# Designs tried in a protein design run: peptides against a protein of PDB entry 5Z08. Part 160

Target 1, 168 residues: chain A of PDB entry 5Z08
Amino acid sequence: RQKDEWAKKTSSLMKQLDWFIGEHLGAMLAAEELGGPVVGELMEIDPDDLSAGFNAHGKLKKATSQPDLDRRQRRIDDIWGPQDEQGQAHKRKRGADEALAASAEMRDLIEQLMNKLVEAGGDNSATYVEIPRESAAARFLVRSKVAMFHPNDARRLRLVDFGRDLDD
Target 2, 222 residues: chain B of PDB entry 5Z08
Amino acid sequence: GLPRLIDAIEEASKIPAKRRQTPIKPTIEKLTTHLYTHGASPDSLLRLADLLTLRNHLDQASLAAITRNLYPSSTVSDEVVLRFIGALGHGQLKPTLALQALFLRWLVMVYHLLENPGVLGQVYGVLFDLLDTAAIRPQLCHLLALVTRRKHVRPFRIQAILTLSRQTGGDPNLTGLLRVFKNYYPEIIVGDATKGRASAFKHPDPQWRQHLDEIQQRRSEA

## One batch from the design tools (peptide; made by RFdiffusion4, then SolubleMPNN)

Design b2_p18_5_s3 (from b2_p18_5, 10 letters changed)
Fold by OpenDDE base, seed 2:
Structure b2_p18_5_s3 (fold): chain B 168 residues (1-168), chain C 222 residues (1-222), chain A 18 residues (1-18)
Amino acid sequence: as target 1 above (168 residues)
Amino acid sequence: as target 2 above (222 residues)
Amino acid sequence: MLSLEDQLRLLIEEIMEL
């Protein structure tokens, strides 16, 4: 009975987390990965604003002049540059696909972090997940104080154990 | 008007999202736009408090969006306050801790509009006993900082917050609350256990405050 | 409004407290 209630509550919270990631966070994470603003600097990144592209400072490009675009900025402009109606539909789809990909990456990373914490059985050294890159997702988790990088290795990320830090 | 939007959302809240005939998002957007422009009357505020605090089939986005736009056009009744307070803590029927933190933030931002600020003083124990819940602690400490009076500053609560402050490594919000307690009992030693910087409990959202003031001003002119 | 960071933290903390 208690285990079933725990399982139901955990499932409910996981659904809420999935929803939060998918509906609120994914587009902003995708924007940050694409060289847009850091998650939370622009509270309302409309997926359509994602489509307008970002300047080198992560601000929405106003429609003005083409300065010398670095390769990453060119990719942003190739993703977000004014294309015909078909190009706009493809861009909206790409923006949605990037938001979905960012959401999936965040979900997977959180799941890995939680699983490692459970598997470690209390060994803090075993709680680290190896991350292939410093992603917007990883940075967001650290800013959220949910995760911490290994002090000597930025490729290792661990979940903050909110339960144990109370017993020490 | 606002009542009709609430009616539609109340009916939709009874039905799982997958079984709804129409998406609720457009109605939520209309509601939040209306709330942003005009605020909520006391009656509408109570209905919205029920939607926010009672278990229903509304998604967390919609609930958060409503809470963020929950501008009172008038006063906030004791009943509305008690709905939000009753929604706090752990339980299968309670809102998420994230949403509870938004409710506490809202109570902080509308504290000056409460019909009876003393109602929060009556439930002080309930609020204080939730300080161990890390998720809501920042907003809870801020609310308690507003509510705390000499009658609430008891030896057992002083000891409880000192103990919790040590256990949390000196949470700035707990240190901030201890400073409020120190105003009533100067002998409280905050320093040795709480090397941390105390929270100043600044207004959580100055823009929200300004917009609230504009809504409240329109009512006084009408 | 809680920051998105705070919202995520709260959700994860709530999960971890279970």
Scores: peptide ipSAE 0.347, ipTM 0.424, DockQ to the pose 0.321; fails the geometry check
Fold by OpenDDE base, seed 1:
Structure b2_p18_5_s3 (fold): chain B 168 residues (1-168), chain C 222 residues (1-222), chain A 18 residues (1-18)
Amino acid sequence: as target 1 above (168 residues)
Amino acid sequence: as target 2 above (222 residues)
Amino acid sequence: MLSLEDQLRLLIEEIMEL
């Protein structure tokens, strides 16, 4: 009975985490990877907004219909904006694909971090996950104080042990 | 040989200076002389990187002397690079900011000897997020100027440099880095307030470069 | 309103305390 309640609660929380990553974080993580704002500076990034691109200030380019868009803004739009309707559809699809990829990367990273902590059996040296690159996902986990880098290796990330690190 | 000198220093580094039976300074001087004459192999570089980056009982003058003589005889591995990058930032277990500035200067001077220069591009954000740390900013901007590619020049980073440049009164190193960004995005307005001379990111130590080249040439002849 | 960072931290803390 208690094990079944624990398993149900764990499953429920994992579903909430998956939802939080998929519905809220994925687009923002993708935006950061694509050169948008740091996650948390823009609370609402629609996947469609990823296709519009970001200005030099990391702000979403509002489609200002004003024809006298400064030549400088047009160049940024030429680099990041679709040229034609087909280019717009390709960019929207790319934005959605990047949001899905960022969500998958965050999920996989959290899963690896949790698995390594469990497998380590209390050996702090075995709790580190090797990350292939610094990602928006990794940075977000560190900013959230959920993960920390190895003091001597910026490619090694571990989950903060909220149960043990308070007693030492 | 160099391995035996490193062994002696590693053992001494575990013991507080007041409790050492023998002074470490003569061994450090032998190490730095050996490094100056022959350079360090990849294996020796890794061991020395651990001595420099891990908290131990070595004094700051000894650590600085080792860093100033840290000539690679060959290539620099990703692992060695990552030791130095991991030692950057704030924290009680981190090396002093003065020593971190020497590490960044070293990475600039040996950048052409990296086995995989792409490793620094993979930790670009870690480096970039340290730009607010004034004590390491000059060397950090120089390293970032070498490492920066189009993929790193992102709108949020452009804005972060612009904001930090305003907050610092137009630090010439930040202006120099922004000029590197402008090579990828010409539309970046390096604002009129950046009338300051941008840093040209010249080689930090021409004599050190020349001596490194001499050590590297001996390897090509062997 | 909790930041996204705080929300993620609380979710992970709750999972790890189970």
Scores: peptide ipSAE 0.316, ipTM 0.376, DockQ to the pose 0.212
Fold by OpenDDE base, seed 5:
Structure b2_p18_5_s3 (fold): chain B 168 residues (1-168), chain C 222 residues (1-222), chain A 18 residues (1-18)
Amino acid sequence: as target 1 above (168 residues)
Amino acid sequence: as target 2 above (222 residues)
Amino acid sequence: MLSLEDQLRLLIEEIMEL
C-alpha cells in the first residue's frame, strides 16, 4: 500500500516534470542552444522567435546572409532561414523540432542523473553522468542548483543529493 | 523640507512599527515624492544611506521605495558609497539581499556622479568576493564591469571567476565580467565553459536615468 | 513568482524526497 502510493506519487510528479519540460522549458532551452537568451531571461520565447535568430546581444537578428562556417550558426540559419511563407512554416516546424529535441535532452539527462544517484548507493564518485557537451539543459540544471559539475571535469555532471545536503 | 522628513523617519526607524504613534507610510510617501521632484543633497544622501544600510525598524517596502527614488541632486561622496558597500554580504546586521541588489543597481546608475570613482577600485576585493552570492551577482557584475581596471585583473581572480562560471552553469553576468577582464588581458582563454552568452551590462533603468538627468540639469541652472 | 529554475528544483526535490 505505501509503496503503491509512493509509486503513484512518483509517477504523478514525473508526469508534472515531463509536462513542465515539454510545455515550458523546451522552447527556451532550444533558444539558448541557438544563441538566444539564457533560460529565465525571457519567460516566453515565441517559436517564431526561434525562427529569426539571435544576435550577440540575444536580440532577434534580421536574416543577414553571411556564411559563417560555424555549424551552430548554420543550424541557426537553417532554422532561421528565408522569411517566405514556406520558410516561416519550415521555421516554425524547425523551432518546434528543436524545442522537442531540447525537451528530450533535458528529460534524458534528468533520468540519467537520477538513475546514477540511485545506483551509486551513496558513493558520490559513482553519481556522475558523462555529458557529451555542455548543453543548455546541463547549464539550466546547474543554475537550478539541481546538478553540479565535477570540480575537475566539466564533462561530468551529478545530481545534488537533497537528502544529504539538507543535513550539511 | 527634506531634512525634516528625514528627521521624522530617523525617529520612526528607532521604534517598532507596532509601537509607533503615527503611521510611517505617509511620511515615506512624502519623502519619496520629494526625492523624485528635487533629488537629495550630499548631506541628505548620507543620512538616507544610513537609514537604508543600518539595521532599524523600517519595513522592506519603505526601504526599497526610498532606494528607487534616491536621485542625487549633485555628486555622491565616498562616504555614501562606502555605506552601501559596507552593507553588502551576509550577516544578521546586513540588509536583505534584495535590498543589497537595489543598492548595487543604484551605484551603477549613479557611477558617473561619484566624486571619486577610485573609491570603488579600493574596495574591489570586497565586491569581488561577493560574486558567489547569486541574489546580487547580476548587479555586482555590472558594477565590477564599470570599476575593473588592469590592476584588478589578477590570475587568482581570473581563476576564481572561471571556477564560479562553471559552478553556476555559465552565468551570463560572469561571462560578461570575463570579457571585461579579457580587454585587459587578451590572452585570457575563455575556455569552452564560457561559451555562454555574456551580459552587455546595459543601463538598468533608462527612465530613471532620464529623470536623474533632469534633476541634475535643474541644479546647474540654479 | 518562482523562477523556472526554482520550479524545476522544487519538482526534482519533491521527486527525490519520495
Scores: peptide ipSAE 0.315, ipTM 0.422, DockQ to the pose 0.256
Fold by OpenDDE base, seed 3:
Structure b2_p18_5_s3 (fold): chain B 168 residues (1-168), chain C 222 residues (1-222), chain A 18 residues (1-18)
Amino acid sequence: as target 1 above (168 residues)
Amino acid sequence: as target 2 above (222 residues)
Amino acid sequence: MLSLEDQLRLLIEEIMEL
């Protein structure tokens, strides 16, 4: 009984997490990856307004390297900019595909982080996941105080153990 | 040290201000300076929580000054939390609603230092039943936003917030709390009347947070 | 309204508390 209630509660929370990632976070992560606003700076945008398109006031903080920024900015403008009907359908599809990809990346990363924490059995050195790049997903987890980078290696990310890390 | 300052304030708190032989203000200033510099240990926090929450002869300005400087040097025990929760609501023996709002703000700011965050979840009903108290509602909604788990999101509470939101003309803090509930139950229609700007439950005091982090960091280095 | 960061943190904390 208790185990079944626990399993049901865990499953329900995982579904909520999946929903949160898919419905709210994925599009914003995709926008950040494409050089859009940082996830969470747009607190005032109703998720329903996000579905209607980024309003022009999302000030891109300039990350310094110019050429990749222009390509990313064009990609955002291409995904979210007002274009003609045929261009809009292709852009909407591309935006949806990028949002799905970002959602999948976030889900996979969280899953890996949780699995490593369980597998480590209390060895903090074994809790790190290797990430291929600093993604919007990884940055968001760190900003959320859910994950931490290895102090000497930005390619290694670990889940914050809210139960243990306060005492160590 | 801090214990001796607390002793002096405890003794002074038993005596009406007009009957004190010595002014307490200099001792309060020493206490608040010490708290700002070093923080409070768990034992000192408990004693200070009693001074803040129990009816005594300390003036409101002194109580507010202590609360504003109540930096934990380590963790916050369940007992300390329960003192502050027990001080909430209406009653002749309760602290002022202004002071209660400061306590709730403090709990929000130290939430990450609680030994057992689950203690707030155990008293969730007590907190929730105070949402009608306008003077503490902003801080209360923020605390509830941190504390709320799926087990707390019940149909009767959803309806209670929706009703209260309508009665208050769409209080942004209630809308913010409903949005937290919506994370657990997406089918919750936050009605058009709540299209008001949901309060962003931002950290109440970034400077206080930074100073707390500095005090906490000194402990990890010791 | 909680930030998205806070919302995610709270969800993950709740999962880890189980």
Scores: peptide ipSAE 0.309, ipTM 0.533, DockQ to the pose 0.255; fails the geometry check

Design b2_p18_5_s4 (from b2_p18_5, 10 letters changed)
Fold by OpenDDE base, seed 1:
Structure b2_p18_5_s4 (fold): chain B 168 residues (1-168), chain C 222 residues (1-222), chain A 18 residues (1-18)
Amino acid sequence: as target 1 above (168 residues)
Amino acid sequence: as target 2 above (222 residues)
Amino acid sequence: MLSLEDQLRLLIEQIMQS
């Protein structure tokens, strides 16, 4: 029941997050996994692009996401692509596949982190997700101060309780 | 001559220090004096590389003294290089990390005398995978900075350096190596953690270089 | 200009406060 109510209340935000991951973040995470730039260091994302995504009702405005994806993919290809057209095409396809994989990893990680937070019922010790590796997704969440590693175990990741830090 | 000194040390290296009839230290001192004065031929270098890299009963001070005086009188063969590379890493049969750091420093200092500098490029992966070993990282980064070519700058290695840089709190040697990578791919973003002082990879021992040059000049005059 | 990190933080904060 509480999970279902949370899922319903957060459904709009989760759709927005899912869109954001798929359309923007996934390609950058894939670039990081491929040894490109660290997410957040290159692209000043125009806050207007994300803010324009959220209407007053939490509905994503159809941002023309396609041009930005193509631009990011081109950048991955420009960095790592062979100079030949055939090699560039293969790298573009690989980059797209890696972006999808990175998006899926980020989605899954966020879902696990959120589920653990809900399940823990306020016990911070129970909020840890075990991660198989330090991914670009995990690192991004930590850098974003959204998540933190366990002090003694870098395989354990949890969401930061933002509710407490704002009241201090 | 040098071969006879090496023979004596090789035989002594087979015997534990407590069971030696004669102290080895005087023979090591004669060897290091000879090396300092004349350098080592390619054949002598190979034999000395074996003494330095293979497990034997020589003490660490003697091994370090030989390494510090290991002036090539000529070129350095691929075989000699591979002996030192093969001695790197963790393991009970490997030299100490302190001695490995001296070997890496030596390779940096004699890099211009390698018969085939490409040999280090062939073992680039082996060297790169040791970057997590803090005790040898400074010299390893310096060697990699010399060896790195565009073919070695791969996405997974860029990411590995970036990750290790974060984990180490921005080791300046890793930042220096990443700057070398950036020369091949300018678009590599060296994260804020790497905005720190990069190592300049200066020659580790100018006096050693000068003395090496003197030994090398004698060969050209002969 | 909010970093992508800050944007994600705010998004997650909103999700968690909802």
Scores: peptide ipSAE 0.059, ipTM 0.245, DockQ to the pose 0.205
Fold by OpenDDE base, seed 5:
Structure b2_p18_5_s4 (fold): chain B 168 residues (1-168), chain C 222 residues (1-222), chain A 18 residues (1-18)
Amino acid sequence: as target 1 above (168 residues)
Amino acid sequence: as target 2 above (222 residues)
Amino acid sequence: MLSLEDQLRLLIEQIMQS
């Protein structure tokens, strides 16, 4: 019942958020996950730029394969297939896929955070979501001061409760 | 004229007090007297802003005396505003916190003379992040109270001011700023800690305001 | 307490302006 009322009341807002995540934020988050600039330092990222990868300074890199980097970084290295027309198409597709994956991760994380906030019924201790890793999405929400890590556990993330901290 | 006085002070500011051939105090007194009588043009304001904000060999009493007499004869440019904003915070090259408080007070008192009040809105984050600095907080909250628009009232800033209010035992200036936030978002629950005394953000110096109005009136007649 | 809708609105506005 409360979830359905929430879904109805927030439907327009969620659509706006979903649009923003899909059209703007997803590509930037994907760039950050790929070792690109931190979200907010780059205003717009072309999905084609995501496919090119980033240097240690967050600048667009030319094609250098680093094999042993984390699974998402390995997806960047797999983007360095032969620079034939097929390789470029695969590269563009992978950049788009990473933007979609980042968008999905952000949407899911926000949904989990909101659900926990509703379920907690006023208990701040119950509002934490367990996150599998410190993702670009999680970091973005914390930098944006929308979410907070648990003081003693960086795997626990919650929305900033703007209402409760006013009643204490 | 004022430009020649500024020239002399600029040159003296490059030299340590112990190595100056002539005392700077008489020149500072001439400058402050001129500023009190005529105010400063936009060009003179920019030069004076540099003298006040850049690290030089001028003493704190001289810098404070210039700031107290920094009457604009005209408008205040974005460039002048940004010089003062850039001088805020902690750092080896920054002015003293006491002088920064005078700059913030000055910005409050000349806010109505800004060529573009929106410039302060653009640097809102910089100003807001300095609220933890107790020495400048009273004047900073007053300036933020003037500058704040709906676009600045964000959840993280609401939380930040609440947290800081708790940490400070309910600083009246923070409570005053939170009331400004509540004007844009009435649903902001100002908890019992914020039910306390709030600053009304009254004009910090009515005599300074009156004298500024007299200087500004002379410009409109010229 | 802000309504969940208001919290979400503020959240969205914060995200979109970051």
Scores: peptide ipSAE 0.140, ipTM 0.372, DockQ to the pose 0.066; fails the geometry check
Fold by OpenDDE base, seed 2:
Structure b2_p18_5_s4 (fold): chain B 168 residues (1-168), chain C 222 residues (1-222), chain A 18 residues (1-18)
Amino acid sequence: as target 1 above (168 residues)
Amino acid sequence: as target 2 above (222 residues)
Amino acid sequence: MLSLEDQLRLLIEQIMQS
């Protein structure tokens, strides 16, 4: 019931956020998860650039230089390395799937954070969401100063309550 | 002319005061008199900004005197602005906080002469992060009040101002800046911290403004 | 206290402009 009223009142805002996540942020978050640049360092990552893969320094690999592949870099190169024409189509699809997955993770995380804020009824200690991993989505929200980790537990994330933290 | 005076001061600034063959004070007085009468061109402003912001052997009284007479005869370039912004904050290589306060006051007084006012918006974060520095806070809040746009009013900055306002016992300059934020987001709950007196951010020096206007008018007639 | 809507608006604006 309260979730439904919240969903109705925030429906327009959630649509704008959903659009932004789907059209812009999801690809950038997917790039960061794949060892690409941190979101905000590159303003626009073309999905095609995602498909080219990133070096150990988060820079777009130019086609020519194969330096020594760390294990994570092998996975990136297995995803993005020179494969045959069929491999390129599979890579583009995989890049799109990773962007969709990152978008879904960000949406779900924001929803959980907002739900906990509503459910807590004013208790800041009850506003924490337990995150299974430090995702690109979680890091982005913290860098954006939208969320905060628990000071003693990096597995606990909460929204910054700009309204209540002012009255205390 | 002004360039020759700047040349002499630049050369003197490389040498410790005890090792100078001639006192620099008479040359500083000639410079400040020239600046008061004619103002500084964009090129001269850049050279003077370097003298004011870079570590050299000039005394604080001379630097303050130059800053107080730093009337632009024309516009103020982004490069000049960035020199002064880069000089802000804590560090052994940075100017004194007293001199930094004079730089911020100067930027407030010449804000309408900036070639690109947007340059201050680009460095908004650098300025905002210095609000905890009490010595420069009054002038910094005034500058931020001029520079602030909707894009700068962020939740974390709202919270930072409110936290700092509580910690400072309701600094009227912070309350004034928060009122500027509230113009963009009326829903900002300014708790008991805003029941206090807010700064109106009036012009810091009306006489300096009038004299600047006279210098600027002579340029428009030439 | 900011309404949940206002907080979400500020959040969204913060995300979109980061």
Scores: peptide ipSAE 0.139, ipTM 0.369, DockQ to the pose 0.064; fails the geometry check
Fold by OpenDDE base, seed 4:
Structure b2_p18_5_s4 (fold): chain B 168 residues (1-168), chain C 222 residues (1-222), chain A 18 residues (1-18)
Amino acid sequence: as target 1 above (168 residues)
Amino acid sequence: as target 2 above (222 residues)
Amino acid sequence: MLSLEDQLRLLIEQIMQS
């Protein structure tokens, strides 16, 4: 009974999270990965500013002609530049695909983090997930203070356990 | 009137004490007497907030005396609140931590007179991040206890309070704040951190409250 | 120690309000 209620509640919560990731967060994470604004930073980005591209800090790039900036800017321009109706459809599809990929990455990361938390059985050292890269998803979880990196290894991420630090 | 007293103090605040032609203390005493008798209008509060929060040549005793007599005759604007919040923390340009504690105490005592209590909720993060500052922690916890809503009670903030509680040997103000958090999330296991005495966050100055009420009543009769 | 449910709830609430 309690397990079933817990399973139902957890299932409902996971569905809400999955919905939120799919409908809202995935697109924002994809934008961050593409050099858009950092998720949760209220950047008043005018749509016209989106076309100017973003620096490594999510700030609008001034139109400085650096070629590597041009690739990201081209990617942003390829995503947001004035393209004909066919180009807009391809942009929308690519944006949707990137949002789906970001959503999947976030879901997978949360699942791994939760699984490690359960498996650790109380050992905080065992709660770390090895991340292949510092993704927008990983950064978001850390910024949201839901996860933390290992102090000595930025490839290791764990959920913040706000409950255990009281029992020690 | 009060505006002329503020004018005189503003001008004096620009000048080092050693270079003033006249001692400022008599003018401060007139100001504090006026504030005690009549309170401060919103406009006067803003000007006084600037005098209290901006770096100037006023002495700490004068600033403290003004703060202790800073009775609002009406409401407290967001702008006034934000001046005091902006003055918090460490920095050479910021007021002393002792004065910051008085500002936080003042905000607690006038919380019911804020035009928009939500403004403190908007700067909740700024306030919360100052909890490690021991000198202001008692008043800060009290203010946070008033301001905290469900939206502010986050896992990382729970953890931060718990960690800080351990580091401080169970500061009763942190325990009190954690109890407020537990009101929104009863499932928060406070463990040994709540075995200590929690602050009840009682009104810091009942006499000040009574006098404020008397000043506020005069406004309702006018 | 919070239950896994409570942790998940708080995590979700934290994510959704970020």
Scores: peptide ipSAE 0.137, ipTM 0.370, DockQ to the pose 0.067; fails the geometry check

